# Peptides against a protein of PDB entry 2MBZ: the designs that were tried, part 65

Target 1, 143 residues: chain A of PDB entry 2MBZ
Amino acid sequence: GINLTPEEKFEVFGDFDPDQYEEEVRERWGNTDAYRQSKEKTASYTKEDWQRIQDEADELTRRFVALMDAGEPADSEGAMDAAEDHRQGIARNHYDCGYEMHTCLGEMYVSDERFTRNIDAAKPGLAAYMRDAILANAVRHTP

## One batch from the design tools (peptide; made by RFdiffusion4, then SolubleMPNN)

Design b2_p18_6_s4 (from b2_p18_6, 10 letters changed)
Fold by OpenDDE base, seed 5:
Structure b2_p18_6_s4 (fold): chain B 143 residues (1-143), chain A 18 residues (1-18)
Amino acid sequence: as target 1 above (143 residues)
Amino acid sequence: PPDLPSGSAIAALTGGFA
């Protein structure tokens, strides 16, 4: 799993331990290219790398929340740009993420209650907003 | 009821989802 000490994990992720899902993830996706790519990339990640990834995720969350609070539509340029940054972040840090994959992830955010609850912890309806922005971004990049 | 860290946890659970 994540090659951090218990103390380092706590400093980065707080009370949540991502490794608690290792068994489930391996069972469901262990034979996929995405899983292989993610394991290869993250195997060398340091505490600083994981902290950077968390910081990037938090910044993106704040951007989406700000867009929602401002009343910007999910298909606005701002929302679509945030969705694009989300896609690129996944590609950079974990696995190749094309627009087709990204739209599937967006659908999962509203279909899997675990994702919905975790995402909406920042703001109710955020998961649905992200899904819509992801779809809009994919559409504008797929003529 | 997991409180997933948005970045790494989402990536881990979504790995291979298509």
Scores: peptide ipSAE 0.096, ipTM 0.762, DockQ to the pose 0.094; fails the geometry check
Fold by OpenDDE base, seed 1:
Structure b2_p18_6_s4 (fold): chain B 143 residues (1-143), chain A 18 residues (1-18)
Amino acid sequence: as target 1 above (143 residues)
Amino acid sequence: PPDLPSGSAIAALTGGFA
């Protein structure tokens, strides 16, 4: 799991405990390269590292929300750029995340109610908007 | 919906929206 004290975890993640999904993740993805990469990368993460990751996530959330509020389509350049940054963030912090993987993740965001609930906490429909932006970004980067 | 080829749900959450 995340190598932080309970206090540090609370400071970074608040009431959300990512480790509650540890067993499920291991069961579903434990034999994948992505899982191994993630475990390897995050094993050395400090509180500051996790905080940085959270800050990046919050920034992207604000970007997507702002785009939605402005009425920008999910396939707009702005939305696709935000999706690209999201993909790159996953790749940088966790595991290699190609466009196909990213689209699968996007679909999960709207298919798994747990993801939807967590994402839409910022704005209703955000998960769907993000999924659409992820798909559009993948399409524009597919030869 | 397509099957996820690989990944971490935790990573997706922490690296996405939190």
Scores: peptide ipSAE 0.078, ipTM 0.753, DockQ to the pose 0.351
Fold by OpenDDE base, seed 2:
Structure b2_p18_6_s4 (fold): chain B 143 residues (1-143), chain A 18 residues (1-18)
Amino acid sequence: as target 1 above (143 residues)
Amino acid sequence: PPDLPSGSAIAALTGGFA
């Protein structure tokens, strides 16, 4: 699990405890390379690291929302660049995330209602928008 | 388990999805 004190967890995640999903994650992806990489990387993360990750996620969310509000297509340069940054962020913080993996994650955002609900909390349709941007970004980087 | 507000939690759940 996340190596933070209860107080630190509260400071970073509020009333939410991400470790509540540890069992499900292990059951679904415990035998994958991504899982192993993530566990290895995050094992040394400090509160500051987790906070940075949260801040990056929030910033990216705002960026996508702004694109949607501006009416930018999900396959616009701006949206695809945001998707690329999302992919790279996952790669830096959690596990190697190629374009194929990223596309799969995008599909999960719209197929798992838990993800959809949480993502769309920022703006209805955001999950679908992200999925489309992720796909477009993957396509443009796949010769 | 019906809520994943944290970006870190989302990333954790996405780990291995392929």
Scores: peptide ipSAE 0.091, ipTM 0.759, DockQ to the pose 0.098; fails the geometry check
Fold by OpenDDE base, seed 3:
Structure b2_p18_6_s4 (fold): chain B 143 residues (1-143), chain A 18 residues (1-18)
Amino acid sequence: as target 1 above (143 residues)
Amino acid sequence: PPDLPSGSAIAALTGGFA
C-alpha cells in the first residue's frame, strides 16, 4: 500500500482514507499488468512523490475547469491536449496507459459515483467533461 | 463500473488521476 504515516497521509489526501480501497483493488485487478506496474512504481514513493502527483492532478483540474468556464467543447484542441497530458501522467506515475485503457478510465469516472463525487468536487460536471475529452483525444490518435 | 486492469484506482479516488 501507500507507505506513509497516518499524519503524512492526512497531509497529502486530507480526510480521504485510500487504505479502505486497497482490498477492493487487489480483488478486482490484482492479476493484471497494470496492477503489477503500479505496485512496482509506487513501492518506493515518498510523501514528496505523492504530493507531486497530487499537484500535477490539481494543475490538470484547473486546466479543465478553465476550459469549461470558457465554454470550450470537450472535443476542442485544448481539452484534448489536457486529456493527453492526463494519459501521459498516468503512464509516468502508475502504469502503461494506452488510448483504449484511458477511454475505459474515463467511463469509470462517470460510472462509479465515488470517482464522480471526488472529481466533481472541483466543478459539477467535470468528470463527464473529462470523459468526453478523453474519448475525443483517443479518437484523434487512433484513426 | 467497467472492469478495468487498473491497480492505481486508489490514487484516482484520492485525486491522483484528476
Scores: peptide ipSAE 0.073, ipTM 0.755, DockQ to the pose 0.396; fails the geometry check

Design b2_p18_7_s1 (from b2_p18_7, 7 letters changed)
Fold by OpenDDE base, seed 2:
Structure b2_p18_7_s1 (fold): chain B 143 residues (1-143), chain A 18 residues (1-18)
Amino acid sequence: as target 1 above (143 residues)
Amino acid sequence: PLPPFTPSYGDFGSMIPR
């Protein structure tokens, strides 16, 4: 759960209410370490923390979109660096996110239509581009 | 196997689609 007032939640998330998915998240992921870590970390988050997380996500989105618009392949250094920053952001804010976990997340972005639709709202094909960049980044960091 | 939904609500890796 997010410890914000209704007004604060609206200011940060707008029309999106993350709490509406709490039951599904708990059902699907409640027994994972990632869920536990995230609950522990976010328990102390303020409105400003959540806003920062949103801003970071928006910035990353803009980076990926710019790369796509420029025709940079998903396995370019720029795209892989953006993927790395995404991985590190998850690690800082939510839970330990290794490269294997990250690749799994990337796959989810293209496998769960809800994620795909939400991500591609910024640019069609963005979810697939992110998945490919995430995979490439993981590969380059594999010994 | 699919990874867990990321509980981040702002990140693309969040467990919750926005």
Scores: peptide ipSAE 0.109, ipTM 0.778, DockQ to the pose 0.342; fails the geometry check
Fold by OpenDDE base, seed 3:
Structure b2_p18_7_s1 (fold): chain B 143 residues (1-143), chain A 18 residues (1-18)
Amino acid sequence: as target 1 above (143 residues)
Amino acid sequence: PLPPFTPSYGDFGSMIPR
């Protein structure tokens, strides 16, 4: 799992135990290239790396929420740019994430109620907004 | 901060089945 001491894990993730989902993740995606790539990349991550990843996720969440609060449509340039940054972040930190993969992830965000609930903790409807922005971004990059 | 297994910029569990 995460190669951090219990103290470091607490400092980065708080009361959340990332190991609680390890079995399910392996069961559902253990045979995928994405899983392999993620395991290989994260094996060397330090506490500082994980903290950076969390900070980046928080910043992107705030960015999407701000767009929603401003009434910007999910297919606006601002929303699509945020979706692109989301895709690139996954690519850098975890696994190759093309536009098709990204749209599949977006669909999962609204199809798996656990993801929906976790995402919408920041703002109701955020998961759907992200899905729509991800789709729009994929469309504009697939001429 | 959003925990792992939550879709995000650094989502540890952001994957789809094959």
Scores: peptide ipSAE 0.098, ipTM 0.774, DockQ to the pose 0.102; fails the geometry check
Fold by OpenDDE base, seed 5:
Structure b2_p18_7_s1 (fold): chain B 143 residues (1-143), chain A 18 residues (1-18)
Amino acid sequence: as target 1 above (143 residues)
Amino acid sequence: PLPPFTPSYGDFGSMIPR
């Protein structure tokens, strides 16, 4: 799991315990390349690394919320650029994330109620907005 | 901050096959 002390975990993740999902993730995806890549990358992550990842996530969330509040369509250049940054962040921090993989993640955000609930905590409809932006970004990068 | 079980790249439940 995450190699942090309980105190460090609280500082980074708050009341959320990522290790509570370790068994489910291993059971569902333990034999995939994505899982292997993620486990290999994160094995050496420090508290500062995890904090950076959380900060990037917070910034992305605020960025999408701001786009929604401004009335920017999900297929606008602004929204698609945010989706592209999201894709690149996954590739950098966890596992290779092509456009097809990214669109699958977007669909999961609206089909798994656990993701939808957590995402929409920032703003109702955010999960759907992100999904639409992810799809639009994938389309513009697929000739 | 939002937990990694969210839109972040750190989604622990976002692992899917390619």
Scores: peptide ipSAE 0.103, ipTM 0.779, DockQ to the pose 0.093; fails the geometry check
Fold by OpenDDE base, seed 1:
Structure b2_p18_7_s1 (fold): chain B 143 residues (1-143), chain A 18 residues (1-18)
Amino acid sequence: as target 1 above (143 residues)
Amino acid sequence: PLPPFTPSYGDFGSMIPR
């Protein structure tokens, strides 16, 4: 799990307990390269690392929300760039994330109600917007 | 098809839902 004290976990994640999903994640993806990479990378993460990850995610969320509020389509350059940054963030922090993998993640955001609910907490329809942007970004990067 | 991973901790790409 996350190697933080209870206090540190609260400071970074608040009421969200990331460890509550550890067993499910292991059961579903424990045999994947992505899982192994993630476990290896995050094992050494400090509070500051996790906080950085949270900050990056929050910033990206705000960025997508701003795009939606501005009426920018999900296949706009701005939305696709945000999706690309999202993909790269996953690659840096967790596991190698190609465009195909990213597309699969996007689909999960709209198919798993837990993700949809959590993402749309920032803005209704955000999960769908992200999925569409992720797909568009993948398409434009496909030779 | 690739298995979907969970975004977590503010990041949309972790295997843990946020």
Scores: peptide ipSAE 0.105, ipTM 0.778, DockQ to the pose 0.323; fails the geometry check

Design b2_p18_7_s2 (from b2_p18_7, 7 letters changed)
Fold by OpenDDE base, seed 3:
Structure b2_p18_7_s2 (fold): chain B 143 residues (1-143), chain A 18 residues (1-18)
Amino acid sequence: as target 1 above (143 residues)
Amino acid sequence: PLPPFTPSMGDFGSLIPR
């Protein structure tokens, strides 16, 4: 799991403990390359690393919310660029994330109510907006 | 900050069987 003290976890994640999903993740994805890559990378992560990851996520959330508030389509250049940054962030911090992988993650954001609830806490419909932006970004990068 | 929804929590949607 995440090797942080309870206090550090609270500082980074608040009342939400991601380790509550450790068993489910292991049973569902434990034999995949993505899981192995993520475990290898995150094994050495400090509180500062996790905080950086959360800060990056918060920044992207603000970008998407701003786009939605401005009425920008999810297939706008701004929304697709935000989706691309999201994909690259996953690649840097966790595992290789191609466009097909990214689109499937986007689908999970709207099909798994746990993700939807967490994402839409920032703005109702954000998960769907992200999914659509992710798909649009994948399309524009597919020759 | 929002509750995390990162790959560390199972952000592996592409691996879900169809």
Scores: peptide ipSAE 0.064, ipTM 0.755, DockQ to the pose 0.072
Fold by OpenDDE base, seed 4:
Structure b2_p18_7_s2 (fold): chain B 143 residues (1-143), chain A 18 residues (1-18)
Amino acid sequence: as target 1 above (143 residues)
Amino acid sequence: PLPPFTPSMGDFGSLIPR
C-alpha cells in the first residue's frame, strides 16, 4: 500500500483511502508488469510526492472542466493536449502508458460506473469527455 | 478526489487481464 502514516494519508487523501481497493487491484492485476512498475516507483514516494500527484490530478480535472465549459470539443487541440498530459503523468508517476493503454483507461472511465461516478462528481459528462479526448489524442499520434 | 483505482494502484484498463 501507500507508505504514509495514517496522519499523512489523511492530509493527502482526506476521507478517501485508496488502499481500500488494494485487494481488488492485486487480485486483478497483481501479476502484471504495470502493477510491478507502479509498486516499484511509488515505494519511495513521500507525502510531498503523493500531494504533488493529487495536485496534478486536480489541475487536470479543472483543465478539462474549463474546456467543457468553454464549449471546446473533446477532439480539440486543447482537449487532446490535456489528454496527452494525463498520459504523460501516468507514465512519469506510475507505469509505462502508451496510447493504446491510455485509450483502454479512457474506456474504463465510462464503462466502470465506479470511475464514472467519481469522475463526474466534478462535472457531469466529464468521464465521457476525457475518454473522447484520450481517444482523439491517441488517434492523432497513431495515424 | 481519486478514482477507485488510481494509476498507482491498478488503473490499467482493458489491456490488463482481469
Scores: peptide ipSAE 0.084, ipTM 0.746, DockQ to the pose 0.084
Fold by OpenDDE base, seed 1:
Structure b2_p18_7_s2 (fold): chain B 143 residues (1-143), chain A 18 residues (1-18)
Amino acid sequence: as target 1 above (143 residues)
Amino acid sequence: PLPPFTPSMGDFGSLIPR
């Protein structure tokens, strides 16, 4: 879970509490390496750490939205670079995230309506665009 | 609300390759 006071959590995450998923996550992925890595890394995160992560995510969101608005294809260099940054962000902050893992996450973004609604709140179709960019980025990095 | 690209605590994927 996120080791912040209720006030700190509100300051960083607002009305959305990611800890509401803790039980489901444990039930579904508690025996995976990704889960263990995430728990180990995030256990020591401060408010500043979480805020940094949010800021990075905000920037990435703006990048993807700008790419979509500009009509850039999901397999453009810009879109694939944004996808790569997304992958690296997950790897740095949460768990080892190879291209295969990233592809699975992309599929989840369009298959799990909870993720789709959350992502598309920034721009309709963003989840699908992101998934496609993730796939394209994975392909270009796979020998 | 959380930015769309911030992995939630549940951002592990049900199709994690093993």
Scores: peptide ipSAE 0.068, ipTM 0.754, DockQ to the pose 0.066
Fold by OpenDDE base, seed 5:
Structure b2_p18_7_s2 (fold): chain B 143 residues (1-143), chain A 18 residues (1-18)
Amino acid sequence: as target 1 above (143 residues)
Amino acid sequence: PLPPFTPSMGDFGSLIPR
């Protein structure tokens, strides 16, 4: 799990505890390379590392919301660039994330109610917008 | 099959179920 004290966890994640999903993730994906890479990378993460990851996620959320508010299509250069940054962030912090993997993540955002509800808390339709931007970015990078 | 439900910027932290 996350190697933080209860106080540190509260400081970074608030009332949310990511360790509540450890068993489900292990049961579903414990034998995959992505899971193994993520566990190996995050095992040494400090509170500051986790805080940085949260800050990056929040910044990306605000960026997508701003694009939606500006009326930018999900297949605009701005939206696709945000999707690319999202993909690169996953690769940097967790596991190798190619365009096919990224597309699968985008589909999960709209097919799993738990993710949809959590993402759309920032703005209704954000999960679908992110999914569409991820798909568009994958297409432009696939000849 | 690719593992979509793993810790990542898109499915962890503020973007994972809570």
Scores: peptide ipSAE 0.084, ipTM 0.772, DockQ to the pose 0.361

Design b2_p18_7_s3 (from b2_p18_7, 6 letters changed)
Fold by OpenDDE base, seed 1:
Structure b2_p18_7_s3 (fold): chain B 143 residues (1-143), chain A 18 residues (1-18)
Amino acid sequence: as target 1 above (143 residues)
Amino acid sequence: PLPPFTPSYGDFASLIPR
């Protein structure tokens, strides 16, 4: 779980409580390396660390939305770069995230209605756009 | 619902086959 006080959690996440998904995550991925790495890394995170992570996520969201608004295709350099930054952010903050892993995450964004709904709150079709950008980025980095 | 970019609490789908 997140090692923050209730007040700190509210300051960073607002009304959203990430810990509400801890049981599901453990059930689905508790035996994976990614889960173990994430638990180990985040155990020492401070409020400032979590805030940074949220800020980075918000920035990437705005970046993708801007690309969509500009009509840039998901396989454009700009979109693929945003996807790459997303992948690297996961790698730094949570767990080793290769391109195959990243594509799986992208697929989840469009297959799990909870993710789709949350992502598309920023802009309709964003989840699909991200998935496509993630895939394109993976392809260009695959020899 | 999960925020768009919260891997540690949802983005473990790398283990889910495409």
Scores: peptide ipSAE 0.151, ipTM 0.754, DockQ to the pose 0.084; fails the geometry check
Fold by OpenDDE base, seed 5:
Structure b2_p18_7_s3 (fold): chain B 143 residues (1-143), chain A 18 residues (1-18)
Amino acid sequence: as target 1 above (143 residues)
Amino acid sequence: PLPPFTPSYGDFASLIPR
C-alpha cells in the first residue's frame, strides 16, 4: 500500500484512499513482475513523491487535451511524443514499460469503463485519443 | 477483454475524483 499518513493521503489524493484498490490489483496482477516492481518502488515514496506523480499525470492530461483542441491527430508527432513521455513516466515511477505493455494499458483505458469515465471527465474522447496515440507511438518504434 | 497486465498505481490513483 501507499506509505502515507491519513493526513498526507488527504493532501495528495483528497477524500479517497487509493489503497481501496489494493485487493483488486493483488487479485488481478499480484503474480506479475510489474506488480512486484511497483510495490518495491512505491514502498519508499514520500508525500512529495506521490504529489509529483499526480502533478505529472495532470500535466499529461492537459497536454493531450491541448493537442485535441488544436486538432492534432492522434498519430501526429506531438501526440506520439506525449504518449512516449507517458510510457517513460510509467517506467520511471512504477515498472518496466515496453511498447507492448503500453499498448495493453491503452486498451484498458477504453475497455474498463471506470478508466474511460474518469479520463473523459477532462474531455470527451480523451481515453480513445490516448489509446490511439499510444498505439501510433508503439508502431513508429517497432522495427 | 481486458489485457492481463497491471496498471500503475498512478492509473488507479487517477480514478480518485479531483
Scores: peptide ipSAE 0.097, ipTM 0.733, DockQ to the pose 0.341
Fold by OpenDDE base, seed 3:
Structure b2_p18_7_s3 (fold): chain B 143 residues (1-143), chain A 18 residues (1-18)
Amino acid sequence: as target 1 above (143 residues)
Amino acid sequence: PLPPFTPSYGDFASLIPR
């Protein structure tokens, strides 16, 4: 779980504990390399580390929303660059995230209603936009 | 069929009601 005090968890994540998903994550992905890497990396994270990760995610969300508001296609250079930054952020903070893995994550964002609902809280259609940008970014980086 | 994958912890954290 997250190595933070209840107060620190509240400061970063609000009223609810993200560890409530630990059982589902372990059940679905507990035997994957990505899970192992994430557990190993995050074990040493401080409150400041988690706050930074949340801030990065919020910034990226705002960036995607701005692109959508500007009418930029999901396969625009701007949207693909945002998708690339998203991929790199996952790689830096959690686990090795290649383009195939990234496309799988993007697909999950639109196939799991829980993700769709929470992502789209920022802007309706954001999850689909992100999925499309992730796919486009993967395509342009195909050897 | 998609290969098994693991979402980032941040992805699950985003599911928490704010």
Scores: peptide ipSAE 0.103, ipTM 0.733, DockQ to the pose 0.358; fails the geometry check
Fold by OpenDDE base, seed 2:
Structure b2_p18_7_s3 (fold): chain B 143 residues (1-143), chain A 18 residues (1-18)
Amino acid sequence: as target 1 above (143 residues)
Amino acid sequence: PLPPFTPSYGDFASLIPR
């Protein structure tokens, strides 16, 4: 779990509490390497670490939204680069994230309505755009 | 629900059987 006080959690995540999904995550992925890696890596995270992660996510969201607003296709270099940064961010902060793993995450963003709703809060269709960019990025890195 | 683009616990879609 996230080792922050209730006050710190509120400051970083606001109305969103990742720990509310702990039971579901454990049930679905508790026996996976990714889960183990994430638990081990995040165990030492401070409030500042989590804040950094949130800031990175916000920045990436703005990038994707800007690309969509500009009419850039999801398979544009800009969109694929944003997807690559997303993948690397996951790898850096949570668990090893190859292109196949990343593609599966992208699919989840559009298949799990909870993710779709939360992502699309920034812009309708953002989840689908991300999924497409993630897929395109994976393809270009799999010659 | 999880914040956008924040893969922590719930962002393990690739681990679900295909």
Scores: peptide ipSAE 0.128, ipTM 0.747, DockQ to the pose 0.079; fails the geometry check

Design b2_p18_7_s4 (from b2_p18_7, 7 letters changed)
Fold by OpenDDE base, seed 4:
Structure b2_p18_7_s4 (fold): chain B 143 residues (1-143), chain A 18 residues (1-18)
Amino acid sequence: as target 1 above (143 residues)
Amino acid sequence: PLPPFTPSYGDFGSLIPR
């Protein structure tokens, strides 16, 4: 789990506790390489590390929302670049995330209502927009 | 709000549909 005190968790995540899903996560993906990599990397993360990660996520969310508000297609350079940064962020902070893995994550955003609901809280349709941008980015990077 | 099962971007490293 997250190696932060209850107080630190509150400061970083607010009313959201990522550890509340620990059991489900372990049961579903505990045997995957991604899970192991994530656990290994995050085991040494400090409060500052987690805060940085949260800030990066928030910035990307705002970026996608701005693109949507501007009417930019999900396959625009702007949207695809945002998707690429999203992929790289996952790779840097959690686990190796190739384009195939990334597209799978995108599909999860629209197939798991919990993800959809939470993502779309920022803007209706954001999950679908991200999925489409992720796919487009993957395609353009395929030789 | 944070994505379910993750504290940041796409996934915490466990929510991989594989």
Scores: peptide ipSAE 0.106, ipTM 0.773, DockQ to the pose 0.109; fails the geometry check
Fold by OpenDDE base, seed 5:
Structure b2_p18_7_s4 (fold): chain B 143 residues (1-143), chain A 18 residues (1-18)
Amino acid sequence: as target 1 above (143 residues)
Amino acid sequence: PLPPFTPSYGDFGSLIPR
């Protein structure tokens, strides 16, 4: 699992414990390349690495919320650029993330209530907005 | 802070890898 003390985990993740899903994830995806890449990358992550990842996630959240509050459509250049940055962040921190994988993740955000609840904690409808932006970004990058 | 949007340990939820 994540090699942090309970105190460090609380500082980075708050009340969310990612390790509570370790068994489920291993059972479902343990033989995939994405799982292997993620485990390999995160094995060396320090508290500072995890904090950076959380800071990036928080910034992305604020960015999408600001777009929604401004009335920007999910297929606007601003929203699609935010989706692209999200995709690149996944590729950098966890596993190779092409546009097809990204669109599948977007669908998961609205179909798995655990993700929907966590994402929409920032703003109701955020998960759906992200999904739509992810799809639009994938379309514009697929000739 | 909110939990990460990217699945930890490759947790794809309902995702079917291709």
Scores: peptide ipSAE 0.110, ipTM 0.771, DockQ to the pose 0.081; fails the geometry check
Fold by OpenDDE base, seed 3:
Structure b2_p18_7_s4 (fold): chain B 143 residues (1-143), chain A 18 residues (1-18)
Amino acid sequence: as target 1 above (143 residues)
Amino acid sequence: PLPPFTPSYGDFGSLIPR
């Protein structure tokens, strides 16, 4: 799992236990390249690395929420740019994430109620908004 | 703090068996 002490895990993730999904992830995707890449990358991550990842996610959440509050459509340039940053963040921190992979992730955000609930904790409808922005961003990058 | 969009073990939605 995460190579942090219990105290460090609490400092970074709070009440969220990332290890709660370890068995399911291994069972469902343990034989995939994405899983392998993620395990290899995160094996060397420090507390500071994980904190950075959390900070990036929080910033992106606030960015999407701000777009929604402003009434910007999910296919606006601002929303698509936020989606692009999301894709790039996954690519840097976890595994190669092309536009097709990204659209599949977006679809999961609205199809898996666990993701929907977690994402929408920031704002109702955020998961759907992200999915739409991800799709729009993929379309504009697929001429 | 909210759970990460991409959990510590990564998002693998595209690999979910259909």
Scores: peptide ipSAE 0.090, ipTM 0.772, DockQ to the pose 0.085
Fold by OpenDDE base, seed 1:
Structure b2_p18_7_s4 (fold): chain B 143 residues (1-143), chain A 18 residues (1-18)
Amino acid sequence: as target 1 above (143 residues)
Amino acid sequence: PLPPFTPSYGDFGSLIPR
């Protein structure tokens, strides 16, 4: 799990406890390379690391919301760039995230109601918008 | 807040297979 004190976890994640999903994650993907990479990388993360990750996520969320508010299509350069940054963030912080993997994540965002509900808390339809942007970004990067 | 399993910008160990 996340090696933070209860106080640190609260400071970074508030009322959200990411460790609540540890068992399910292990059961579903414990045998994948991505899982192993994530566990290995995050094992050494400090409070500051997790805070940075949260800040990056929040910034990207705001970026997508702004694009939606502006009426930019999900296959716009701006939306695809945001999707690319999202992919790269996953790659840096957690595991190698290729475009196919990213597309799968996008599909999960709209197919798993827990993800959809959580993501759409920022703006209704955000999960679908992200999925579409992720797909578009993957397509444009496919040779 | 981050979505379950994987944050929007990262994965807290919950990955989906490619």
Scores: peptide ipSAE 0.100, ipTM 0.764, DockQ to the pose 0.113; fails the geometry check

